# Ledger of designs, part 32: peptides against a protein of PDB entry 4QMF

Target 1, 175 residues: chain A of PDB entry 4QMF
Amino acid sequence: ESSFMTLFPKYRESYLKTIWNDVTRALDKHNIACVLDLVEGSMTVKTTRKTYDPAIILKARDLIKLLARSVPFPQAVKILQDDMACDVIKIGNFVTNKERFVKRRQRLVGPNGNTLKALELLTKCYILVQGNTVSAMGPFKGLKEVRRVVEDCMKNIHPIYHIKELMIKRELAKR

## One batch from the design tools (peptide; aimed at target 1 A118 H158 M167)

Design b2_p21_5_s4 (made by RFdiffusion4, then SolubleMPNN; from b2_p21_5, 7 letters changed)
Fold by OpenDDE base, seed 4:
Structure b2_p21_5_s4 (fold): chain B 175 residues (1-175), chain A 21 residues (1-21)
Amino acid sequence: as target 1 above (175 residues)
Amino acid sequence: SSMDEELLKKAIEELEKELKE
């Protein structure tokens, strides 16, 4: 038997309560059990005696991790698909100055969300910037690119430079 | 898709404009 637990912040409690039946139903298809503990503020997933695919528990782990970081359920549940991977990038430790942190984090989003949209399109990923983390879902190659852009942004390298690079690569790959 | 490419192009153009200001 394998189990994984993740904590979630208090502000996420209300949402998680509303969607937990959906989480349960999605995981039941794979015979994965799950528990929402509102006292501790945790989510737990675990294999059962009926779990057929032992690897699915790792995806379930990722599911609750994504949910804890504010990814909506309709998006997060896609992690259960074989062709979908995810990454949770911690961005809070790159800069100690709060104002500088906020400024650099905002650069990831950009005006009208255009920077983020461009990055999502180029990497074929879903990307959510929230708090001290960036959550991403998509192909492994795309996720690596996202992490590079995100971390470099926090290191004061503007995302536009990477976006331009990715665009060039995309054009070169066109038939 | 064609739509995605158009959106991407516009987004990049706007970002480039912002950097030049």
Scores: peptide ipSAE 0.101, ipTM 0.749, DockQ to the pose 0.635
OpenDDE base, seeds 1, 2, 3, 5: peptide ipSAE 0.047, 0.088, 0.051, 0.047; ipTM 0.687, 0.737, 0.691, 0.688; seed 2 fails the geometry check

Design b2_p21_6 (made by RFdiffusion4)
Pose (drawn by RFdiffusion4):
Structure b2_p21_6 (pose): chain A 175 residues (1-175), chain P 21 residues (1-21)
Amino acid sequence: as target 1 above (175 residues)
Amino acid sequence: EEEELDEELEELAEKIIEEAE
């Protein structure tokens, strides 16, 4: 009955093609069927007659969504867990110009990816920047903070204020 | 201004990473 599908770019196809056997196996634990269409370049997840809890299909949808945005499989299967939520942030429709988009996304990740790593340490979330999206995984509150930072960064508000704020909050909690 | 904010943010980020090690 329930079926969700997503599209993936070609540069991702090879990776998925070699790790798809691991995906259907992880989904087989929940009795969710999945198909990889190479010509169309898409992934599909479906519920079956023998699926115990159909609601997990939502998690399965998130899994293939994370797989379409260059999130590695070992990190991605964690969405099938309970205390795990995700958020794939679209950053395409903030800037009409291409140069400024790259400027702000590069500001988002920063030198050596340090500021991006700093966000991972402060929001306690896994964050991955790829093309037009920023994929995040972890606690709901930290996810809200990540979306806030990313969205406010793609708008010309610098991440430094947010990082400082989160650092101050963390030290206040340390007490 | 933007360059100064970037430099300050990089220093802060390096500090936070060091503390997390």

Design b2_p21_6_s1 (made by RFdiffusion4, then SolubleMPNN; from b2_p21_6, 9 letters changed)
Fold by OpenDDE base, seed 4:
Structure b2_p21_6_s1 (fold): chain B 175 residues (1-175), chain A 21 residues (1-21)
Amino acid sequence: as target 1 above (175 residues)
Amino acid sequence: SEEKLDEELDKLSQEILEEAR
């Protein structure tokens, strides 16, 4: 049997408590057990003797990872689908200066979230920028593109260059 | 300048969003 655990920040506790019954229900369909530990501040998923698909535990692992990074449950639970992948991109280590970090992170989001929404459309991904991480869900190809744009942005490579490239690729794919 | 690129990116983003509607 396999188990995975992830820690979550204190500010996430209230929300996780609210949706944990839904998490349990979703995982029960796959005979995956789960535990929310409010003392430690952790989530755990475990296979059971009734778990049929051994690979589903890895998706359950990803589910709690996404939830820990502020992805809402209705979106995060989609990770249990076969065609859905995810990535949690750590962005806090690219820049030591806090002000510069905030500026580059904001550039990735853009006014009214326009840049992020555009990137979501171009990559066919869901993208959430929160704290020191960017969480993304979608096809592997799209996730690869998201990571490139996100990390390059934190490295002070302006997202506009990648957005233009993705636009070209999208147009070619439609034909 | 980076500020100019920011403005251009926002315009481009809006165009992308409008095309998707």
Scores: peptide ipSAE 0.734, ipTM 0.966, DockQ to the pose 0.935
OpenDDE base, seeds 1, 2, 3, 5: peptide ipSAE 0.731, 0.731, 0.727, 0.728; ipTM 0.966, 0.965, 0.965, 0.965

Design b2_p21_6_s2 (made by RFdiffusion4, then SolubleMPNN; from b2_p21_6, 9 letters changed)
Fold by OpenDDE base, seed 4:
Structure b2_p21_6_s2 (fold): chain B 175 residues (1-175), chain A 21 residues (1-21)
Amino acid sequence: as target 1 above (175 residues)
Amino acid sequence: MEEKLDKELDELSKEILEEAR
């Protein structure tokens, strides 16, 4: 049997407690067991003897990873779908200066979240910027694009260059 | 320079959002 565990920050505890029954129900459909450990601050998923699809445990692993990084359950649970992939991009290690980090992170989001929303549309992904990570869900090719934009932004490559490129690609795909 | 690009990006983002409506 396979199992995976993910730690979550303290500020996420209250939310995880409120939705854990929903997590359990969603995973029960796949005969995946799960445990929320409030003492350790961890989530665990594990296969059971009744687990039919051995690959679903990897999606369950991704589910708890997303939940740990503040993705809301109604969105995170979509990872269990076959056509849905995800990525958790660590952005806190690109810049040592905290002020510069905050500025670049904010640039990625943009005023009123406009930049992030535009990027979501262009890549057909869900994107959440929280703390030192960016969580994304969507098609693999879209996720690859998101990671490029996000990491380059933290490297001080302005997102506008990538947005323009993605716009061109989108227009070509409509034909 | 960065401020200029920030403004341009915001305008472009708004255009993308409007097109999606």
Scores: peptide ipSAE 0.718, ipTM 0.961, DockQ to the pose 0.937
OpenDDE base, seeds 1, 2, 3, 5: peptide ipSAE 0.715, 0.715, 0.712, 0.712; ipTM 0.961, 0.961, 0.960, 0.960

Design b2_p21_6_s3 (made by RFdiffusion4, then SolubleMPNN; from b2_p21_6, 8 letters changed)
Fold by OpenDDE base, seed 4:
Structure b2_p21_6_s3 (fold): chain B 175 residues (1-175), chain A 21 residues (1-21)
Amino acid sequence: as target 1 above (175 residues)
Amino acid sequence: MEEELDEELNKLSEEILEESR
């Protein structure tokens, strides 16, 4: 038996309560058990005797990790698909100054979220910037690109350089 | 310098979004 647990912040509790039946149903299809502990503020996933695919527990682990970081269930549940990967990028430790942190995080998002949306299109990923983390879902190659852009942005490397590079790569791939 | 890059990035992002429509 394999099990994984993740803690979630208090502000996420109400939402997780509302969608937990959906989580349970999605995981039941794979014979993965799950528990929402509101006292501890944790989510747990476990293999059962009926779990056929041993690798699905790792995807279940990723599911609860994504949910803990504010990814909505309809998006997060896609992690259970074979072709979908995810990454949770911690961005809070790159800058000690709070104002500088906020500025760099906002630069990553851009006006009206335009920069983030553009990055999603270029990498074919879903990207959510929330608090001290960036959650991304998509193909492995795209995720690698997202992490590079995100971390470099927090290191004060302007995203424009990476966006231009990704644009060139996309154009080359269309030929 | 950074502000100029921010503006350029926004323009570029908008172009990418428009192309996807």
Scores: peptide ipSAE 0.701, ipTM 0.957, DockQ to the pose 0.952
OpenDDE base, seeds 1, 2, 3, 5: peptide ipSAE 0.699, 0.698, 0.695, 0.695; ipTM 0.957, 0.957, 0.956, 0.957

Design b2_p21_6_s4 (made by RFdiffusion4, then SolubleMPNN; from b2_p21_6, 7 letters changed)
Fold by OpenDDE base, seed 4:
Structure b2_p21_6_s4 (fold): chain B 175 residues (1-175), chain A 21 residues (1-21)
Amino acid sequence: as target 1 above (175 residues)
Amino acid sequence: MEEELEEELNKLSEKILEEAR
C-alpha cells in the first residue's frame, strides 16, 4: 500500500471542502482512497486492496498537489488520464526582492493574460500562475517548454525570445 | 528596452490568439 500527502494553504480550504465529494468520486473509480484533513490542512491519497493499477496512485498524488496550488477541480482531475502530465514550478525563490518578483511574474502573464494564453496555445498546455507557483498540465514536451519559459522569465530572460522560438517550432510542425 | 520588448511580445501574443480563433 502506498500513500501520499500534501499540505494546502488556509485560503484554499473553503474551495477544497466544496469539491471534495467530487474528488472522492473521481478517485473511487480507481479504488483510491482520499482524506481531507481540515485541522492539519492536508490532503491524502492511498491505495487500497482493490486498487488495480499501481501507477494511478502517482496520478492521485499529482491531483492533490495541483488542487493545493489552486488548480480548479475540473482541470486538475484530467491528470488521471494516461496522456496527461503536470508540473508545479516553484517561482518564489528566484528573486529575493518582492517587487522584482511581482514584476517578473506579471511579465509572464502579460496584459489581459495574453502572454500566458499564447504560451498555452504554443505548448498545448494548461498554465496557472498563482502565488509562488506555476502549475501546468499537458504533454510532457509542452511541460518542458513551459518550465523553461517560466524559470527563465524569473531569471530576467524576457519571454519574447522563447515565444518566438516556439512559434517557429509550431510552424515547422504544421508542415 | 523592456517596454519595447513587452509591446512586441503583446503583439505576438495577440497574433497567436487571433490565429487560434
Scores: peptide ipSAE 0.660, ipTM 0.953, DockQ to the pose 0.929
OpenDDE base, seeds 1, 2, 3, 5: peptide ipSAE 0.654, 0.654, 0.646, 0.633; ipTM 0.952, 0.952, 0.951, 0.949

Design b2_p21_7 (made by RFdiffusion4)
Pose (drawn by RFdiffusion4):
Structure b2_p21_7 (pose): chain A 175 residues (1-175), chain P 21 residues (1-21)
Amino acid sequence: as target 1 above (175 residues)
Amino acid sequence: EEEEELLEKALEELEEQLEEE
């Protein structure tokens, strides 16, 4: 009955093609069927007659979505867990110009990826920047903070204010 | 300790980038 599909870029195909057997196995634990269409370049997740809880298909949809945005499989299967949520942030329709987009996304990740790592430490979330998207995984509150930072960064508001704020909040909680 | 050092460094890098802008 329930079926969700997503598209993936070609540079990702090779990785998925070699880890797909691991995906259908992880999904087999929940009795969710999955197909990988190479010509179309898509992934599909479906519920079956023998699926215990159909609602997990939503998580399965998130899994393949994370896999389409260059999130590594070991990190991605965590979405099939309970205390795990995700958010794939689209950053394409903020800037019409290409140079400025790269400027602000590079500002999002920063030198040596430090500021991006700093966000991971402060929001307690896994964050990955790829092309037109920023994929995040972890606690709901931290996810809200990540979306806030990313969206406010793709708009010309620098992430320094946010990082400082989160640092101050963390030290206040330490007390 | 390493995480604190990274955070301090990240803040310094952000301040420098904001001044350049």

Design b2_p21_7_s1 (made by RFdiffusion4, then SolubleMPNN; from b2_p21_7, 10 letters changed)
Fold by OpenDDE base, seed 2:
Structure b2_p21_7_s1 (fold): chain B 175 residues (1-175), chain A 21 residues (1-21)
Amino acid sequence: as target 1 above (175 residues)
Amino acid sequence: SEDEKLLEEAIKQLEEELKKE
């Protein structure tokens, strides 16, 4: 039997406690067991003897990974769908200067969140910028695009450049 | 800055176009 564990930051504890029954219910549909350890600050998922599809454990792994990175449960639980993929992009190690890091991270969001919204629309992904990671959910092709934009942003390539490019590609694909 | 203003306007325009699609 397979199991996966992820740690979560202390500030996430209260929320995880409130939604853990929902997590349990969602995973029970697939006969995946789960444990919330408040002492260690961890979430664990594991297959059971009743697990029909052994591959679902990987989806469960992704679920707790997303939850640990502040993705809300109603969104994170969609990862259990067959056509949904996710990516957690580490952005904290691209820049050593904290101020520069914050500035570049903010560019991903943009004024009133418009940059992020545009990127979500163009890639058909959900995107959450939080702390040292960017979490994304959507089709594989879209996720690849998101990762490119996010990493390039941290490398000082403004997201608007990619957004314009993606928009052009979208228009061309409609013809 | 001027660059920031231009970027904001561009993003706004792009978003409006996306909503129309």
Scores: peptide ipSAE 0.074, ipTM 0.694, DockQ to the pose 0.100
OpenDDE base, seeds 1, 3, 4, 5: peptide ipSAE 0.069, 0.072, 0.120, 0.116; ipTM 0.701, 0.700, 0.761, 0.759; seeds 1, 4, 5 fail the geometry check

Design b2_p21_7_s2 (made by RFdiffusion4, then SolubleMPNN; from b2_p21_7, 7 letters changed)
Fold by OpenDDE base, seed 5:
Structure b2_p21_7_s2 (fold): chain B 175 residues (1-175), chain A 21 residues (1-21)
Amino acid sequence: as target 1 above (175 residues)
Amino acid sequence: SEDEELLKKAIEELEKELEKE
């Protein structure tokens, strides 16, 4: 029997309580058990004797990881699909200065969220910038591109340079 | 396409932002 547990911050408690029945239902389809512990502030997923696909537990692990990092359930639950992958990129350790961190993190979003929207379109990924992490979901190739852009941004390379490069590649691929 | 237009506008706005920094 395989089990995975993740902690979640206090500010996610109310939301997780609201959607936990949906989480349970989604995982029940795969015979994966789950527990929300409000005292500890944790989510747990477990295989059961009825679990047919042993690999699904890894996707369940990713599901609770995404939920802990503020990804909404309707998006996070897509991780259970075979063709969907995810990445949680820690961005809080690239710079020590708080103001510099906030500035660079904001560059990932951009004016009116246009930077983030452009990245999502070009990589075919869902991307959420929250706190000290960036959560992404999509094809593996796209996820690798997202991680590169995100990490470079925190290293003071503006996302626009990567966006332009991706635009050129996209145009070339259409011909 | 709609996506191409959105991307074009996004690039233009981002370039303007870079000029302000």
Scores: peptide ipSAE 0.144, ipTM 0.781, DockQ to the pose 0.707
OpenDDE base, seeds 1, 2, 3, 4: peptide ipSAE 0.072, 0.135, 0.089, 0.152; ipTM 0.707, 0.776, 0.719, 0.785; seed 4 fails the geometry check

Design b2_p21_7_s3 (made by RFdiffusion4, then SolubleMPNN; from b2_p21_7, 8 letters changed)
Fold by OpenDDE base, seed 5:
Order: C-alpha cells, then sequence, then structure tokens
Structure b2_p21_7_s3 (fold): chain B 175 residues (1-175), chain A 21 residues (1-21)
C-alpha cells in the first residue's frame, strides 16, 4: 500500500476541518483513505485493498498538497480528473530582500488582479499566488508556461513581456 | 469575445503600470 503525507500551516486548520468530509467523500469514490491530523498539522492519503487504479494515489497526493497551499477544495478536487495536472512553484528562495520579494510577487497579481487573470486565460490554468508559493492547475503545456512566467517574474522579468508573447502565439493559432 | 476584451484591457493596464515604474 502507498501513502503520502503533507504538513499544512496553522492558519489552514479551520478551513481544512470544514471541508474534510468533502475530501473524504471525493477520495472514497476511488477507495483512497485519508486522515486529517490536527495535532501534527498533517493530511495523509493511502491506498486500500479496494483501490483499483494505483495511479489515483498520486492525484490524491497532489490534492492534499494543493489544499495545504490554500487552494480551495472545489478547485483542488478537480485534480482527481484525468486531464488535470498541477504545479506548486516555490517563489520564496529567489530573493532574499523581503521588500523586493513582495514587490515581485505583487507583479504576478498586478493591478486589480489583471496580470493573473491574463495569465490564467492565456494558459488555460487556474493560478493562486499565496505566501511563498504559486499553485497552478491545468493542462501540462499551460503549466509549463505558468512556471516560466512566475520564475522569471521573481528574477525581475516583468510578466507583461511573457503575456505579450503568449497573446501573439494565441493570435497565430487562431489562423 | 469577452475574453479578448478582458485581455486587451489587462494589457493596457499593465503597460500603463510599466510606464509608472
Amino acid sequence: as target 1 above (175 residues)
Amino acid sequence: SEDEKLLEEAIKELEEELEKE
């Protein structure tokens, strides 16, 4: 049997408690067991003897990883779909200066969230910027694009340059 | 499309932001 565990920050505890029954139901459909440990601050997923698809445990692993990084359950649970992939991009190690980090992270969101919205539309991904990570869900090709934009942003390359490039590519693909 | 309009507006705002930096 395969098992995966992830820790979650204290500020996620109340939310995770609220949605854990929904997590359990979603995973039960695949005969995956799960445990929320409030003392340790961890989530665990496990295969059972009734698990038919052994690959589903990897998706369950991704589910709890996404939940730990503040992705809402209604979005995170979509990872269990065959055509859905995800990526959790660590952004906290690119810049040591806190102010510079905050500034570059804010560029990913942009005014009124327009930068993020543009990236989501162009890559066909869901994107959440939270704390020291960016969580993304969508097609694999889109996820690669998101990671490139996010990492370059933290390296002081403004997202607008990538957005313009993606828009040009989109226009060319329509013809 | 609505998405194209949203993208156009987003790009416009982002370009303005770059000019301010």
Scores: peptide ipSAE 0.121, ipTM 0.763, DockQ to the pose 0.722
OpenDDE base, seeds 1, 2, 3, 4: peptide ipSAE 0.059, 0.062, 0.064, 0.132; ipTM 0.693, 0.683, 0.690, 0.769; seed 4 fails the geometry check

Design b2_p21_7_s4 (made by RFdiffusion4, then SolubleMPNN; from b2_p21_7, 7 letters changed)
Fold by OpenDDE base, seed 5:
Structure b2_p21_7_s4 (fold): chain B 175 residues (1-175), chain A 21 residues (1-21)
Amino acid sequence: as target 1 above (175 residues)
Amino acid sequence: MEDEELLKKAIEELEEELKKE
């Protein structure tokens, strides 16, 4: 039997308590057991003797990882679908200066959220910028593009340049 | 508003923001 555990920050506790019955119900459909430990601040998923598809445990692992990083349940639960992939991109250690970090992270969102919206549309991904991570869900090719833009942004390459490039590629693909 | 028009508008706004940095 396989099990995976993910820690979550304290500020996420109240929300996780609220939706945990929904998590349990979603995983029960796949005979995956789950535990919310409020003392340790952890979520655990594990296979059972009744688990039919052993590979579903990896998606369950991804589910709790996404939930720990503030992805809302209605979005995160989509990871259990066969055609859905995800990525959690660590951005907190690209720069040591906190002000520089905050500035570059804000560039990912942009004015009125336009940068993030543009990236989501172009990559066909869901993207959430929170704390020291960026969580993304969508097709594998789209996720690869998101990771590139996010990491380059933290390396001081403004997302607008990638957005323009993706727009050009999109136009060329229509020809 | 179609995605294409939305994207063009977003790019224009982002370009203006770049001038401020």
Scores: peptide ipSAE 0.122, ipTM 0.760, DockQ to the pose 0.687
OpenDDE base, seeds 1, 2, 3, 4: peptide ipSAE 0.065, 0.067, 0.072, 0.128; ipTM 0.686, 0.684, 0.694, 0.763; seed 4 fails the geometry check

Design b2_p21_8 (made by RFdiffusion4)
Pose (drawn by RFdiffusion4):
Structure b2_p21_8 (pose): chain A 175 residues (1-175), chain P 21 residues (1-21)
Amino acid sequence: as target 1 above (175 residues)
Amino acid sequence: EELDEELEKLALKIIEEHEEE
């Protein structure tokens, strides 16, 4: 009955092709069927007659969505867990110009990826920047903070204010 | 540039504090 599909870019195909057996196995635990269409370049997840809880298909949809945005499989299967949520943030329709987009995305990740790592430490979330998207995984509150930072960064508001704020909040909680 | 430099220093500080734990 329930079926969700997503598209993936070609540079991702090789990785998925070699880890797909691990995906259908992880999904087999929940009795969710899945197909990888190489010609179309897509992934599909479906519920079956023998699926215990159909609602997990939503999580399965998130899994393949994370897989389409260059999130590594070991990190991605965590979405099949309970205390895990995700958010794939689209950053394409903020800037019409290409140079400025790269400027703000690079500002998002920063030198040696440090500021990006700092966000991971402060929001307690896994974050991955790829092409037109920023994929995030972890606690709901931290996810809200990540989306806030990313969206406010793709708009010309610098992440430094947010990082400072989160650092102050953290130290205040330490007390 | 100034904000970037300040943010980089702040980010490194946060990373070092985490590595000390």

Design b2_p21_8_s1 (made by RFdiffusion4, then SolubleMPNN; from b2_p21_8, 10 letters changed)
Fold by OpenDDE base, seed 1:
Structure b2_p21_8_s1 (fold): chain B 175 residues (1-175), chain A 21 residues (1-21)
Amino acid sequence: as target 1 above (175 residues)
Amino acid sequence: DKLDEELDKLSNEILEEAEKR
């Protein structure tokens, strides 16, 4: 038996409770069991005797990890699909000054979220900035690019340099 | 700063191009 558990913050409790039946239904298709513990504030996924694909449990682990970090269910559940990967980037420890942290995080998002949306298009990823983490979903190559941009931004390397580079790469790939 | 403004302009261009496709 394989089992994975993740904790979630209190502010996610109401939402998770609302969508948990959908989570259960999605995982049942793969014979993965799941438990929502509202007292502990945790989600658990487990293989069963009927689990056919041993690798699906790792995707289930990623599913609950994404849900814990505020990714909506309709997006998070896509992690169960083949060729879909994810990354949770911790950004809270790159700077000690709170004001500087907020500024750099906001720079990544941009006015009206335009910078983030542009980055999503360039990398073919879904990206969510929430609290001290950035959650991303997409192809592995795109995820590597997202992590580079995100971490460099927190290191005070302006995203514009990476965006320009990605634009050039995109144009060159049009063959 | 100036780089922030340039980035916003560039981002909008990317978004507009995507909408036209």
Scores: peptide ipSAE 0.702, ipTM 0.958, DockQ to the pose 0.915
OpenDDE base, seeds 2, 3, 4, 5: peptide ipSAE 0.072, 0.084, 0.041, 0.059; ipTM 0.683, 0.689, 0.678, 0.674; seed 4 fails the geometry check

Design b2_p21_8_s2 (made by RFdiffusion4, then SolubleMPNN; from b2_p21_8, 10 letters changed)
Fold by OpenDDE base, seed 4:
Structure b2_p21_8_s2 (fold): chain B 175 residues (1-175), chain A 21 residues (1-21)
Amino acid sequence: as target 1 above (175 residues)
Amino acid sequence: DELDKELEELSNEILKEEEER
């Protein structure tokens, strides 16, 4: 029997309560058990005697990880698909100055979120910037690219350089 | 800064192209 637990912040509690039945149903299809602990502020997933696919527990782990970082359920649940991967990128430790942090994070998002949307298109990923983390879902190649752009942005390397590179790569792939 | 402006323009272009496809 394998189990994984993830803590979630208090502000996420109300949402998680509302969608937990949906989480349960989604995981039941794979015979994965789950528990929402509102006192501890944790989510737990575990295999059961009826779990046939041992790899699905890792996806379940990723599911609760994504949910803890504010990814909405309809998106997060896609992690259970075989072709879907995810990454949770911690961005809060790159800069000690909060104002610099906010500025760099905002640069990643861009006006009206357009920079982030562009990056999503170029990498074929879903990307959510929330608090001190960036959550991404998509193909492994795309996720690698997202992490590079995100971390470099927090290191004060402007995203424009990566965006241009990704555009070129995309155009070459269409030929 | 200047790079921010360029990035905005480039992002808008990418989004526009996607909408037109």
Scores: peptide ipSAE 0.694, ipTM 0.957, DockQ to the pose 0.940
OpenDDE base, seeds 1, 2, 3, 5: peptide ipSAE 0.690, 0.690, 0.688, 0.688; ipTM 0.956, 0.956, 0.956, 0.956

Design b2_p21_8_s3 (made by RFdiffusion4, then SolubleMPNN; from b2_p21_8, 11 letters changed)
Fold by OpenDDE base, seed 4:
Structure b2_p21_8_s3 (fold): chain B 175 residues (1-175), chain A 21 residues (1-21)
Amino acid sequence: as target 1 above (175 residues)
Amino acid sequence: DELDKELNELSEKILKEEEKR
């Protein structure tokens, strides 16, 4: 029997309560048990005697990890698909100055979220910037690219260089 | 800065192209 637990921030509690039945139903299809602990502020997933696919528990782990970082359930649940991967990128430790942090984070998002949307298209990923983390879902190749852009941005390497590179790569792939 | 402006313009271009497809 395998189990994984993830803590979630208090502000996420109300949402998690509202969608937990949906989480349970989704995981039940795979015979994965789950528990929402509102006192501790944690989510737990665990295999059962009826779990047939041992790999699904890792996806369940990723599901609760994504949910803890504000990814909405309809998107997060897609992690249970075989072709879907995810990454949670911690961005809060790259800069000690809060103002610099906010500025660099905002640069990643861009006006009206344009930069982030463009990056999503180029990498074929879903990307959510929330708090001190960036959550991404998509193909492994795309996730690798997202992490590079995100971390470099927090290191004060402007995203424009990566966007241009990704554009070129995309055009070459269409030929 | 100037790069921010260019990035936004480029992003908008990407988004517009996607809408046309």
Scores: peptide ipSAE 0.720, ipTM 0.962, DockQ to the pose 0.941
OpenDDE base, seeds 1, 2, 3, 5: peptide ipSAE 0.717, 0.718, 0.716, 0.717; ipTM 0.961, 0.961, 0.961, 0.961

Design b2_p21_8_s4 (made by RFdiffusion4, then SolubleMPNN; from b2_p21_8, 11 letters changed)
Fold by OpenDDE base, seed 2:
Structure b2_p21_8_s4 (fold): chain B 175 residues (1-175), chain A 21 residues (1-21)
Amino acid sequence: as target 1 above (175 residues)
Amino acid sequence: DELDKELDKLSQEILKEEEKR
């Protein structure tokens, strides 16, 4: 039997408590057990004797990882689908200066979130920028593109160059 | 900066195009 545990920040506790029954129900369909530990501030998923797909535990691991990074449950639970992948990109280590970090992170989002929404459309991914991480869900190819744009942005490569590139790729794919 | 403005304009265009689909 396999198990995975993820810690979550205190500010997520209230939300996780409200949706944990839904998490349990979603995982029960796959015979995966789960535990929310409010004292430790952790989520745990584990296989049971009734787990029929051993690979589903990895998706369950990803589910709690996404939830810990502020992804809403209705979106995060989609990770249990076979065709859905995810990535959690750590962005906090690229820049030492706090103001520079905030500026570059904000550049990924853009005014009214327009840049982020455009990137989501171009990559066919869901993207959430929160704290020191960027969470993404979607096809593997799209996730690879998201990671490149995100990391390059934190390295002071302006997202506009990648957006233009992705636009060209999209137009070529329509033909 | 100028690139930020251009990026926002481009992003809005992408979003508008999607609404038409």
Scores: peptide ipSAE 0.723, ipTM 0.961, DockQ to the pose 0.935
OpenDDE base, seeds 1, 3, 4, 5: peptide ipSAE 0.722, 0.719, 0.724, 0.719; ipTM 0.961, 0.961, 0.962, 0.961; seed 4 fails the geometry check

